Peptides against a protein of PDB entry 5KEZ. Designs and how they scored, part 39

Target 1, 320 residues: chain A of PDB entry 5KEZ
Amino acid sequence: NVAIYNPFRPWWERYQPVSYKLCTRSGNEDEFRNMVTRCNNVGVRIYVDAVINHMCGNAVSAGTSSTCGSYFNPGSRDFPAVPYSGWDFNDGKCKTGSGDIENYNDATQVRDCRLTGLLDLALEKDYVRSKIAEYMNHLIDIGVAGFRLDASKHMWPGDIKAILDKLHNLNSNWFPAGSKPFIYQEVIDLGGEPIKSSDYFGNGRVTEFKYGAKLGTVIRKWNGEKMSYLKNWGEGWGFVPSDRALVFVDNHDNQRGHGAGGASILTFWDARLYKMAVGFMLAHPYGFTRVMSSYRWPRQFQNGNDVNDWVGPPNNNGVI

## One batch from the design tools (peptide; made by RFdiffusion4, then SolubleMPNN)

Design b1_p11_6_s1 (from b1_p11_6, 5 letters changed)
Fold by OpenDDE base, seed 2:
Structure b1_p11_6_s1 (fold): chain B 320 residues (1-320), chain A 11 residues (1-11)
Amino acid sequence: as target 1 above (320 residues)
Amino acid sequence: SPSNPTYGLFK
């Protein structure tokens, strides 16, 4: 991914890929292989956060300022480490004036235009699908158990399916022969927008963002909500079917006051309420649960916004 | 109102 130095190595640089090389601030490919092996050997499975909707931002300077040293040029859509070129992006497909998503009520914009300036990959092309599949298959062959598909809302479900159909079975050194990778898709669906979580059920599980939002409201006792109302928690609250749901109290985005969920989202900053929410989630039989492991950072609020929301995990001069 | 985009933090 791109290496950003202003601000200094923010967490979000990891979501701006310039190659599919397994070389990041967390380590190189050999170190990753070693970690996967050690984890698998004790029954801990690895799921990769796969960023496959886009490459880096269109305004990032060209050069070799990346975690693996790979050259890239956003201006010319040149990513030779893949390789991608101008033919592999949706620039000509997006019809907005800016090239960015401007109207989230237009499903075509949401999927064909750039997400906040991130260069949008042409996932309709078999070449692009194959490059992504090769990346994911390399990870599968190393021994990962599955994937979180980042920004799935911004990809056509059929394009995702086409990629998934190219995936190998899991590594038989640790998984039963014929095992398929576990897939869950990040789809933000709180209602009121054209793209629905149900559009993605055919590909695997989806994130249920209503879960954390509604649970936060109840635990905070907002709007007269009571814990007793959680008796029919799950489908009874209008959530997706349990066998399609991945549930969580918070994620890295809404922990920083951004993304889906709003002010109701509970985080470790409110420790007592957060423990109640996480405890309830783990005890109640709905969905596949995900527990957040995060860190404190020096928050600095200006006009209601944390100007330090970019701060990444604890590190030693950029090395995690 | 539309949901705030997750990657707004990248700007």
Scores: peptide ipSAE 0.076, ipTM 0.831, DockQ to the pose 0.152
Fold by OpenDDE base, seed 1:
Structure b1_p11_6_s1 (fold): chain B 320 residues (1-320), chain A 11 residues (1-11)
Amino acid sequence: as target 1 above (320 residues)
Amino acid sequence: SPSNPTYGLFK
């Protein structure tokens, strides 16, 4: 991914790829392979956060400022380490003045325009699909069990399906022969927009962002809500079917006040209430549960916003 | 309306 130095190596640089090489601030490919093997050997499975909707931001300077040292040029859409060129992006398809998504009530913009300046890949092209599939198949070969598909809301479900159809079975050294990768898709659907979580059910599970938002409101006792109202928690609250839901109290985005959920989201900063919410989630039989493991950072609020919400996870590997 | 976060776009 791109190496961002202002601010200094933020968490979100990891979501700006310039190649599919496995060398980042989290480690190199050998270290990753070692981790996956050691985890699999004790029954711990690995699911990769796969960023396949886009490459880096269009405003990032060209050069070799990347974690693997690969050259890239956002201005010319040149990513030779893949390789991608100008033919592999949706620039000509997006019809907004800025080239970015401007109206989330326009499904075409949401899927064909740039997410906050991130160069949008033309996933309708078999070439692009194949390059992504090769990346994911490499991970499957290493021994991962599945994937979180980042920014799935911004990809056409059929394009995702086309990529998934190219995936190999899981590594038979650790998984039964013929096993398929576990897929869950990040789709923010709180209602009121044309893109629905149900559009993606055919590809795998979907994130249910209503879960953390509503649970936070109940635990906080906002609007007179009571825990006794959770009797029909799940589908009874209008959530997606249990067998399609991946549920969580918070994620890295809404933990920082970004994305969906607003101020209702409970985090480790509110330890007691957070433990109550997580405990309830683990005890209640709805959806596939995910527990967050995060870190503290020096929060600094200005005008209600944390100006240090960019701070990345602790590490000791320098500026690689 | 729900939207995805900004992944480091300078404004």
Scores: peptide ipSAE 0.086, ipTM 0.825, DockQ to the pose 0.136
Fold by OpenDDE base, seed 3:
Structure b1_p11_6_s1 (fold): chain B 320 residues (1-320), chain A 11 residues (1-11)
Amino acid sequence: as target 1 above (320 residues)
Amino acid sequence: SPSNPTYGLFK
C-alpha cells in the first residue's frame, strides 16, 4: 500500500493499495506465511481484510513511496505491480463532476464512482476480477480461512460473486477437503439509502452496523432504553437474519467517532460500558461475533473532531 | 450517519 508520511503512517494507509504484494508495515510475505502456519497449527484461523474495491487515492504522488517499494502512478492509473492501467478503472463510467461519490442516494454513483478519491476498480472486467482472485487465491493457498471484503457497499454484488466463484477451496493441510473461504462483507446499512445489506446475502455474511448502534443506545440508557428490551434482540430489532449477520460493538471506523452509529457506539474509551456490551454480545446467540482489539491514541478534539483520528497502532518508526 | 465514516481521511 501507499506509505503516507503526512500524517505519519496513518492507519488508513493500509486501505490504499498499490499492489497485491504481501509486504506491509506488519512484515513481508515470508513472515506472513510463518504467522499463518503457526496460527493454523494451534487452531487459530486468519481472515484477511481484502481491499478489492479500489486502489490508492487519485491525489497521491506517483513514485515508489509504498510499503513494498512498488512503483505506482495514480494520475495515469498505472499500477504495474498488478498490473493495472487506465482501462481497469471506472473513470469513464462515473458521471459525477468530481469523479467521486457525491450522492449516496444514487446507487450507481456509490458503486461506480470513487470513494473519497480512491481510484475505483472496474470490477465488471474479467481481467480485474481475475487479478483480484489471484490475490485472494494466493492468500488461500498460504492458509487463510477467509476474508472481510472491504467497501462491499461500493461493489456490485454480482461482481463480488464473480470473484468469489474463482476462489480455491481452503488449504487441505489445515481445513477439510472442499472447504470454502469464510466471507463477510462490509456493508454500512443503517437505513435510508438505496443499497441494502440484503443485496449481498448471496455472497456471504454482512456487517450489521445496527447492532453496535442500537446496543450502544441501550447500554447508555439513551432515550429510555432498557436492557429488558433486548429480549427479542436480533431479528426482532429489525436486524438481518442471524445466519447473515456479522456483529460487533465497534470497528476501527466508528471507534473514531465517524458515522455508522455515531456517538452511541461504545468503545474501550468507556471501559465499563464497553465490557458490558461485549459481554452481552458474546453471550447472545445472534450473528457471528467479532471482538475489537484496539489501542489508545492521543485524542485531541478541535471543534468536536479528533484531529488525531488518523493515528495508527503503536509502532517503531512506522513498522508494527 | 455518514455512509463511510472515516474514509474521508484518505488523502
Scores: peptide ipSAE 0.082, ipTM 0.841, DockQ to the pose 0.163
Fold by OpenDDE base, seed 4:
Structure b1_p11_6_s1 (fold): chain B 320 residues (1-320), chain A 11 residues (1-11)
Amino acid sequence: as target 1 above (320 residues)
Amino acid sequence: SPSNPTYGLFK
């Protein structure tokens, strides 16, 4: 991914890929292989956050400022380490004036235009699908158990399916023969928009952002909500089917006030309420649970926004 | 109508 130095190595640089090389702030491919092996050997499985919707931001300077030194040129859509070129992006398909998503009520914009300036890959192309599948299959071969598909809302479900259909079975050294990768898709669906979580059920589980938002409201006792109302928690609250749900109290985005959930989202900053919410989540059978492990940073709010929301995890001169 | 969902800042 791109290496950003202003601000200094923010967390979000990870979501601006320039190659599919396993060479990042966390280490190189050999170190990753070693970790996966050690984890698998003790029954801990690895699920990779796969950024396959896009490459880096269109405004990032061309050059070799990347975690593995690969050259890239956003202006010309040149990512030779893959390789991708201008033919592999949706520039001509997006019809907005800016090239960015401008209206989330337009599903075609959401899927064909750039997410906050991130160069949008043409996932309709078999070439692009194959390059992504190669990346994911390499990870499967290493021994990962599955994937979180980042920004799935911004990809056509059929394109995702086409990629998933190219995936190998899991590594038989640790998984039963014929095992398929565990897939969960990040889709923000709080209602009111044309893209629905159900559009993605065929590909795997989906993030249920209503979960954290609603649970936060209940635990905070907002709007007269009571714990007793949780009697029919899950599908009874309008959430997706349990076998399609990945649930969580917070994630890295809404922990920073971005994405879905607003002020209702509980985080470690409100320790007591957060522990209550996480405890309830783990005790309740609805959905596949995900527990957030985060860190403190020097928050500085200006006009309701934390100007330091870019701060990444504890690191040694940018290396985690 | 809900507000448009956003992600973290990538710039």
Scores: peptide ipSAE 0.071, ipTM 0.820, DockQ to the pose 0.117

Design b1_p11_6_s2 (from b1_p11_6, 5 letters changed)
Fold by OpenDDE base, seed 2:
Structure b1_p11_6_s2 (fold): chain B 320 residues (1-320), chain A 11 residues (1-11)
Amino acid sequence: as target 1 above (320 residues)
Amino acid sequence: TPANPTYGLFK
């Protein structure tokens, strides 16, 4: 991914890929292989956060300022480490004036235009699908158990399916022969927009963002909400079917006050309420649970916004 | 930040 130095190595640089090389601030490929092996050997499975909707931001300077040293040029859509070129992006397909998503009520914009300036890959192309599949298959062959598909809302479900159909069975050194990768898709669906979580059920599980939002409201006792109302928690609250749901109290985005969920989202900053919410989630049988492991950072609020929401995990001068 | 629920700004 790109290496950003202003601000100094923010967490979100990891979501701006310039190659599919397994070389980041977390380590190189050999270290990753070693970690996967050690984890698998004690029954801990690895699921990769796969960023496959886009490459880096369109305004990032060209050069070799990346975690693996790979050259890239956003201006010319040149990512030779893949390789991708101008033919592999949706620039000509997006019809907005800016090239960015401008209207989230337009499903075509949401999927064909750039998410906050991130160069949008042309996932309709078999070449692009194959490059992504090669990346994911390399991870599968190393021994990962599955994937979180980042920004799935911004990809056509059929394009995702086409990629998934190219995936190998899991590594038989640790998984039963014929095992398929576990897939869960990040789809933000709180209602009121054209893209629905149900559009993605055919590909695997989906994130249920209503879960954390509604649970936060109840635990906070907002609007007269009571714990007793959780008696029919799950499908009874209008959530997706349990066998399609991945549930969580918070994620890295809404923990920082942006993304889906709003002010109701509970985080470790409110420790008592957060433990109540997480405890309830783990005790209740609805959905597949995900628990957040995060960190404190020096929050600095200006006009209601944390100007330090970019701060990444604890590090030693950029080394994690 | 967009008005609609989405990712943060990664610029």
Scores: peptide ipSAE 0.064, ipTM 0.826, DockQ to the pose 0.168; fails the geometry check
Fold by OpenDDE base, seed 4:
Structure b1_p11_6_s2 (fold): chain B 320 residues (1-320), chain A 11 residues (1-11)
Amino acid sequence: as target 1 above (320 residues)
Amino acid sequence: TPANPTYGLFK
């Protein structure tokens, strides 16, 4: 991914890929292989956050400022380490004036235009699908158990399916023969927009953002909400089917006040309420649970926004 | 209709 130095190595640089090389702030491919092996050997499985919707931001300077030194040129859509070129992006398909998503009520914009300036890959192309599948299959071969598909809302479900259909079975050294990768898709669906979580059920599980938002409201006792109302928690609250749900109290985005959930989202900053919410989540059978492990940073709010929301995890001069 | 959901800042 791109290496950003202003601000200094923010967390979000990870979501601006320039190659599919396993060479990042966390280590190189050999170190990753070693970790996966050690984890698998003790029954801990690895699920990779796969960024396959896009490459880096269109405004990032061309050059070799990347975690593995690969050259890239956003202006010309040149990512030779893959390789991708201008033919592999949706520039001509997106019809907005800016090239960015401008209206989330337009599903075609959401899927064909750039997410906050991130160069949008043409996932309709078999070439692009194959390059992504190669990346994911390499990870499967290493021994990962599955994937979180980042920004799935911004990809056509059929394109995702086409990629998933190219995936190999899991590594038989640790998984039963014929095992398929565990897939969960990040889709923000709080209602009111045309793209629905159900559009993605055929590909795997989906993040249920209503979960954290609603649970936060209940635990905070907002709007007269009571714990007794949780009697029919899950599908009874309008959430996706349990076998399609990945649930969580917070994630890295809404922990920072971004995206779905708003002020209702509980985080470690409100320790007591957060522990209550996480405890309830783990005790309740609905959905596949995900527990957040985060860190403190020096928050500085200006006009309701944390100007330091870019701060990444504890690191040694940018290396985690 | 809720506000348009966004991810974190990538710039």
Scores: peptide ipSAE 0.071, ipTM 0.820, DockQ to the pose 0.119
Fold by OpenDDE base, seed 3:
Structure b1_p11_6_s2 (fold): chain B 320 residues (1-320), chain A 11 residues (1-11)
Amino acid sequence: as target 1 above (320 residues)
Amino acid sequence: TPANPTYGLFK
């Protein structure tokens, strides 16, 4: 991915890929293989956050400032390490003036335009699908158990399906023969927008962002909410079917106040309430649970916004 | 600002 130095190595640089090489702040491919092997050998499975909707931001400077040293040129859509070129992006398909998503009530913009400037891949193209599948299959062959599909809301479900149909079975050294990768898709659906979580049920599980948002409200005792109201928690609260839901109290985005629940989201900053919420989540049978492991950062609020919400995990000069 | 922000402000 892109190596960003201003601010200094933010967490979100990980979501700006310039290649599918397994060489990042966390280590190189050999180290990754070693980690996956060691984890699998003790029954701990690895699920990769797969960033396949886009490449890096359109305004990032061209060059070799990347975690694996690969050259890239966002301006010309040149990512030779893949390789991608201008033909592999949705620039001509997006009809907004900026090239970015401008209206989230327009499903075509949400899927065909750039998410906050991130170069949007033309996932309708078999070439692009194949390059992504090759990346994911490489990971499967290493021994990962599945994937979080980042920014799934911004991909057409059919394009995702086409990629998933190209995937190998899991590595039989650790998984039963014929096992398929576990897939869950990040879809932010709190209602009010045309894109729905149910659009993605056919591909695997989806994130249920209503879970953390509503649970936070209850635990905080906002609006007269009571724990007793959780008796029909899950589908009874309008959430997606349990067998399609991946649930969580917070994620890295809404932990930083980046929407998807707002102020109701409980985080480790409110330790007692957070433990209550996480404990409830783990005890309740609804959905597939995900627990966040995060870190403290030096929050600095200016005009209600944390100007340091970019801060990544503890590191040694950018190396984790 | 987007109606449903997912990421922070990427630079």
Scores: peptide ipSAE 0.076, ipTM 0.829, DockQ to the pose 0.174
Fold by OpenDDE base, seed 1:
Structure b1_p11_6_s2 (fold): chain B 320 residues (1-320), chain A 11 residues (1-11)
Amino acid sequence: as target 1 above (320 residues)
Amino acid sequence: TPANPTYGLFK
């Protein structure tokens, strides 16, 4: 991914790829392979957060400022380490003045325009699909069990399906022959927008962002809500079917006040209430559960916003 | 609350 130095190596640089090489601030490919092997050998499975909707931001300077040292040029859409060129992006398809998504009530913009400046890949092209599939199949070969598909809301479900159809079975050294990768898709659907979680059910599970938002409101006792109202928690609250839901109390985005959930989201900063929420989630038989593991950072609020919400995870590997 | 997260802008 790109190496961002202002601010200094933020968490979100990890979501700006310039290649599909496995060398980042989290480690190199050998270290990753070693981890996957050791985890699989004790029954711990690995699911990769796969960033396949886009490459890096259009405003990032060209050069070799990347974690693997690969050259890239956002201005010319040149990513030779893949390789991608200007033919592999949706620049000509997006019709907004800025080239970015401007109206989330326009499904075409949401899927064909840039998410906050991130160069949008033309996933309708078989070439692009194949490059992504090769990346994911490499991970499957290493021994991962599945994937979180980042920014799935911004990809056409059919394009995702086309990529998934190219995937190999899981590594038979650890999984039964013929096993398929576990897929869950990040789709933010709180209602009121044209893109729905149900559009993606055919590809795998979907994140249910209503879960953390509503649970937070209840546990905080906002608007007179009571825990007794959770009697029909799940589908009874209008959530997606249990067998399609991946549920969580918080994620890395809404933990920082970004994305869906707002101020209702419970986090480790509110330890007691957070433990109550996580405990309830793990005890209640709705959806596939995900527990967050995060870190503290020096929060600094200005006008209600944490100006240090960019701070990345602790590490000791320098500026690689 | 924004509809989607911001991955590339410093605030």
Scores: peptide ipSAE 0.077, ipTM 0.824, DockQ to the pose 0.160

Design b1_p11_6_s3 (from b1_p11_6, 4 letters changed)
Fold by OpenDDE base, seed 2:
Structure b1_p11_6_s3 (fold): chain B 320 residues (1-320), chain A 11 residues (1-11)
Amino acid sequence: as target 1 above (320 residues)
Amino acid sequence: SPANPTYGLFK
């Protein structure tokens, strides 16, 4: 991914890829392979956060300022480490004046235009699908158990399906022969927009963002909500079917004060209420549960916004 | 506004 130095190595640089090399601030490919092996040997399975909707931002300077030193040029859409060129992006397909998503009520913009300037890959092309599948299959062959698909809302479900159909079975050194990778898709659906979570049920599980939002409201006792109302928690509250849901109290985005769920989202900053919410989630039989492991950072609020929401995990001068 | 404003951090 791109290496950003202003601000200094923010967490979100990881979501601006310039190659599919397993070479980041977390380590190189050999170190990753070693970690996967050690984890699998003690029954801990690895799921990769796969960024496959886009490459880096269109405004990032060209050069070799990346975690593995790979050259890239956003201006010319040149990513030779893949390789991608101008033919592999949706620049000509997006119809907005800016090239960015301008209207989230237009499903075609949401999927064909750039997410906040991130260069949008042409996932309708078999070449692009194959390059992504090669990346994911390399991870599968190393021994990962599955994937979180980042920004799935911004990809056509059929394009995702086409990629998934190219995937190998899991590594038989640790998984039963014929096992398929576990897939869950990040789709933000709180209602009111045209793209729905149900559009993605055919590909795997979907993140249920209503879960953390509604649970936060109940635990905070907002709007007269009571814990007793959680008796029919799950489908009874209008959530997606349990076998399609991946549930969580918070994620890295909404933990930083904004994003899907709003102010109702509970985080470790409110420790007592957060423990109540996480405890309830783990005890109640709905969905596949995900527990957050995070860190404190020096929050600095200006005009209601944390100007340090870019701060990544604890590190030593950029080395994690 | 975007569905997830935190993506604005990517700029």
Scores: peptide ipSAE 0.069, ipTM 0.835, DockQ to the pose 0.179
Fold by OpenDDE base, seed 4:
Structure b1_p11_6_s3 (fold): chain B 320 residues (1-320), chain A 11 residues (1-11)
Amino acid sequence: as target 1 above (320 residues)
Amino acid sequence: SPANPTYGLFK
């Protein structure tokens, strides 16, 4: 991915890929292989956060400022380490004036236009699908158990399906023969927009952002909410079917005040309430649970926004 | 409902 130095190595640089090389702030491919092996050997499975909707931001300077030194040129849509070129992006397909998503009530914009300037891959192309599948299959071969598909809301479900259909079975050294990768898709669906979580059920599980938002409201005792109302927690609250749900109290985005859930989202900053929420989540059978492990950073709020929301995890000169 | 703001990713 791109290496950003202003601010200094923010967490979000990881979501701006320039190649599919396993060479990042976390280590190189050999180190990753070693980690996956050691984890698998003790029954800990690895699920990769796969960024396949886009490459880096269109405004990033061309050059070799990347975690593995690969050259890239956003201006010309040139990512030779893949390789991608101008034919592999949705520039001509997006019809907005800016090239960015401007209206989230337009599903076509949401899927064909750039998410905050991130170069949008033409996932309708078999070439693009195959390059992504190659990346994911390499990870499967290493021994990962599955994937979180980042920004799935911004990809057509059929394109995702086409990629998933190219995936190999899991590595038989650790998984039963014929095992398929575990897939969960990040889809923000709080209602009111045309793109629905149910659009993605055919590909695997989906994130249920209503979970953290609603649970936060209840635990905070907002709007007269009571714990007794949780009697029918899950589908009874309008959430997706349990077998399609990936649930969580918070994620890295809404922990920073961004994304779905707003102020209701509980985080480690409110330790007591957070423990209550996480405890309830783990005790309740609804959905597949995800527990957040995060870190403190020097928050500085200006006009309701943390100007230090870019700060990444504890690191050694940018290396985790 | 009104469109949600752009979520999550930064540059």
Scores: peptide ipSAE 0.053, ipTM 0.815, DockQ to the pose 0.094
Fold by OpenDDE base, seed 1:
Structure b1_p11_6_s3 (fold): chain B 320 residues (1-320), chain A 11 residues (1-11)
Amino acid sequence: as target 1 above (320 residues)
Amino acid sequence: SPANPTYGLFK
């Protein structure tokens, strides 16, 4: 991915790829292989956060400022380490003046325009699908069990399916022969917009962002809500079917006040309430559960916003 | 509904 130095190596640089090389601040490919093997050998499975909707930001300077030293040029859409060129992006398809998503009530913009300036891949092209599939298959062959598909809301479900149809079975050294990768898709659907979580059910599970948002209000006792109201928690609260839901109390985005959930989201900063919410989630039989493991950072609030919400996880490599 | 997350890019 791109190496961002202002601010200094933020967490979100990881979501700006310039190649599909396994060479980042988290480690190199050999280290990753070692981890996957060691984890699989003790029954711990690995699911990769796969960023396949886009490459890096349109405004990032061209050069070799990347975690594996690969050259890239956002201005000319050149990513030779893949390789991608100008033909592999949706620049000509997006009809907004800025080239970015401007109206989330327009499904075509949401899927064909740039997410906050991130260069949008033309996933309708078989070439692009194949390059992504090759990346994911490499991970499958290493021994991962599945994927979180980042920014799935911004990809056409049919394009995702076309990629998934190219995937190998899981590595038979650790999984039964013929096993398929576990897929869950990040789709923010709190209602009121044209893109729905149900659009993606055919590809795998989806994130249920209503879960953390609503649970937060209940645990916080906002608006007179009571825990006794959770008796029909799940589908009874209008959430997606249990067998399609991946549920969580918080994620890395809304932990920082970003994305879906707003101020209701409970985090480790509110330790007691957070433990209550996580405990409830693990005890209640709805959806596939995900528990957050995060870190503290030096929060500095200005006008209600944490100006240090960019701070990345602890890191000691310093070079990559 | 809430906006999608911003990956550190500002206009």
Scores: peptide ipSAE 0.078, ipTM 0.820, DockQ to the pose 0.152
Fold by OpenDDE base, seed 3:
Structure b1_p11_6_s3 (fold): chain B 320 residues (1-320), chain A 11 residues (1-11)
Amino acid sequence: as target 1 above (320 residues)
Amino acid sequence: SPANPTYGLFK
């Protein structure tokens, strides 16, 4: 991915790929392979956060400022390490003046335009699908158990399905023969927008962002909410079917006040309430649970915004 | 309801 130095190596640089090489701040491919093997050998499975909707930001300077030193040129849409070129992006398909998503009530913009400047891949093209599948299959062959599909809301469900149909079965050294990768898709659906979580049920599980948002209001006792109201927690609260839900109290985005949930989201900053929420989530049978492991950073609020929301995990000069 | 954009703005 892109190496960003201003601010210094933010967490979100990881979501700006320039290649599909397994060479990042976390280590190289050999180290990753070693980790996957060691984890699998003790029954711990690895699920990769797969960034396949886009490449890096359109405004990033061309060059070799990347975690594996690969050259890239956002201006010309040149990513030779893949390789991608201008034919592999949705620039001509997006009709907004900026090239970015401007109206989230327009499903076509949400899928075909750039997410906050991130170069949007033409996932309708078999070439693009195949390059992504090759990346994911390499990970499957290493021994990962499945994937979180980042920014799934911004991909057409049919394009995702086409990629998934190209995937190998899981590595039989650790998984039963014929096992398929576990797929969950990040889709932000709090209602009121045209793109729905149900659009993605055919591909795998989806993130249920209503879970953390609503649980936060209850635990905080906002609006007269009571724990007793959780008796019909899950589908009874309008959430997606349990067998399609990936649930969580917070994620890396809304932990920083971004994305779905707003101020209701509970985080480790409110330790007591957070432990109550996580404990409840783990005890309740609804959905597939995900527990956040995060870190403290030097928050500095200016005009209600944390100017240090970019700060990544503890590191040594950018190396985790 | 207002859209909740994914964090991706780089400085």
Scores: peptide ipSAE 0.075, ipTM 0.822, DockQ to the pose 0.111

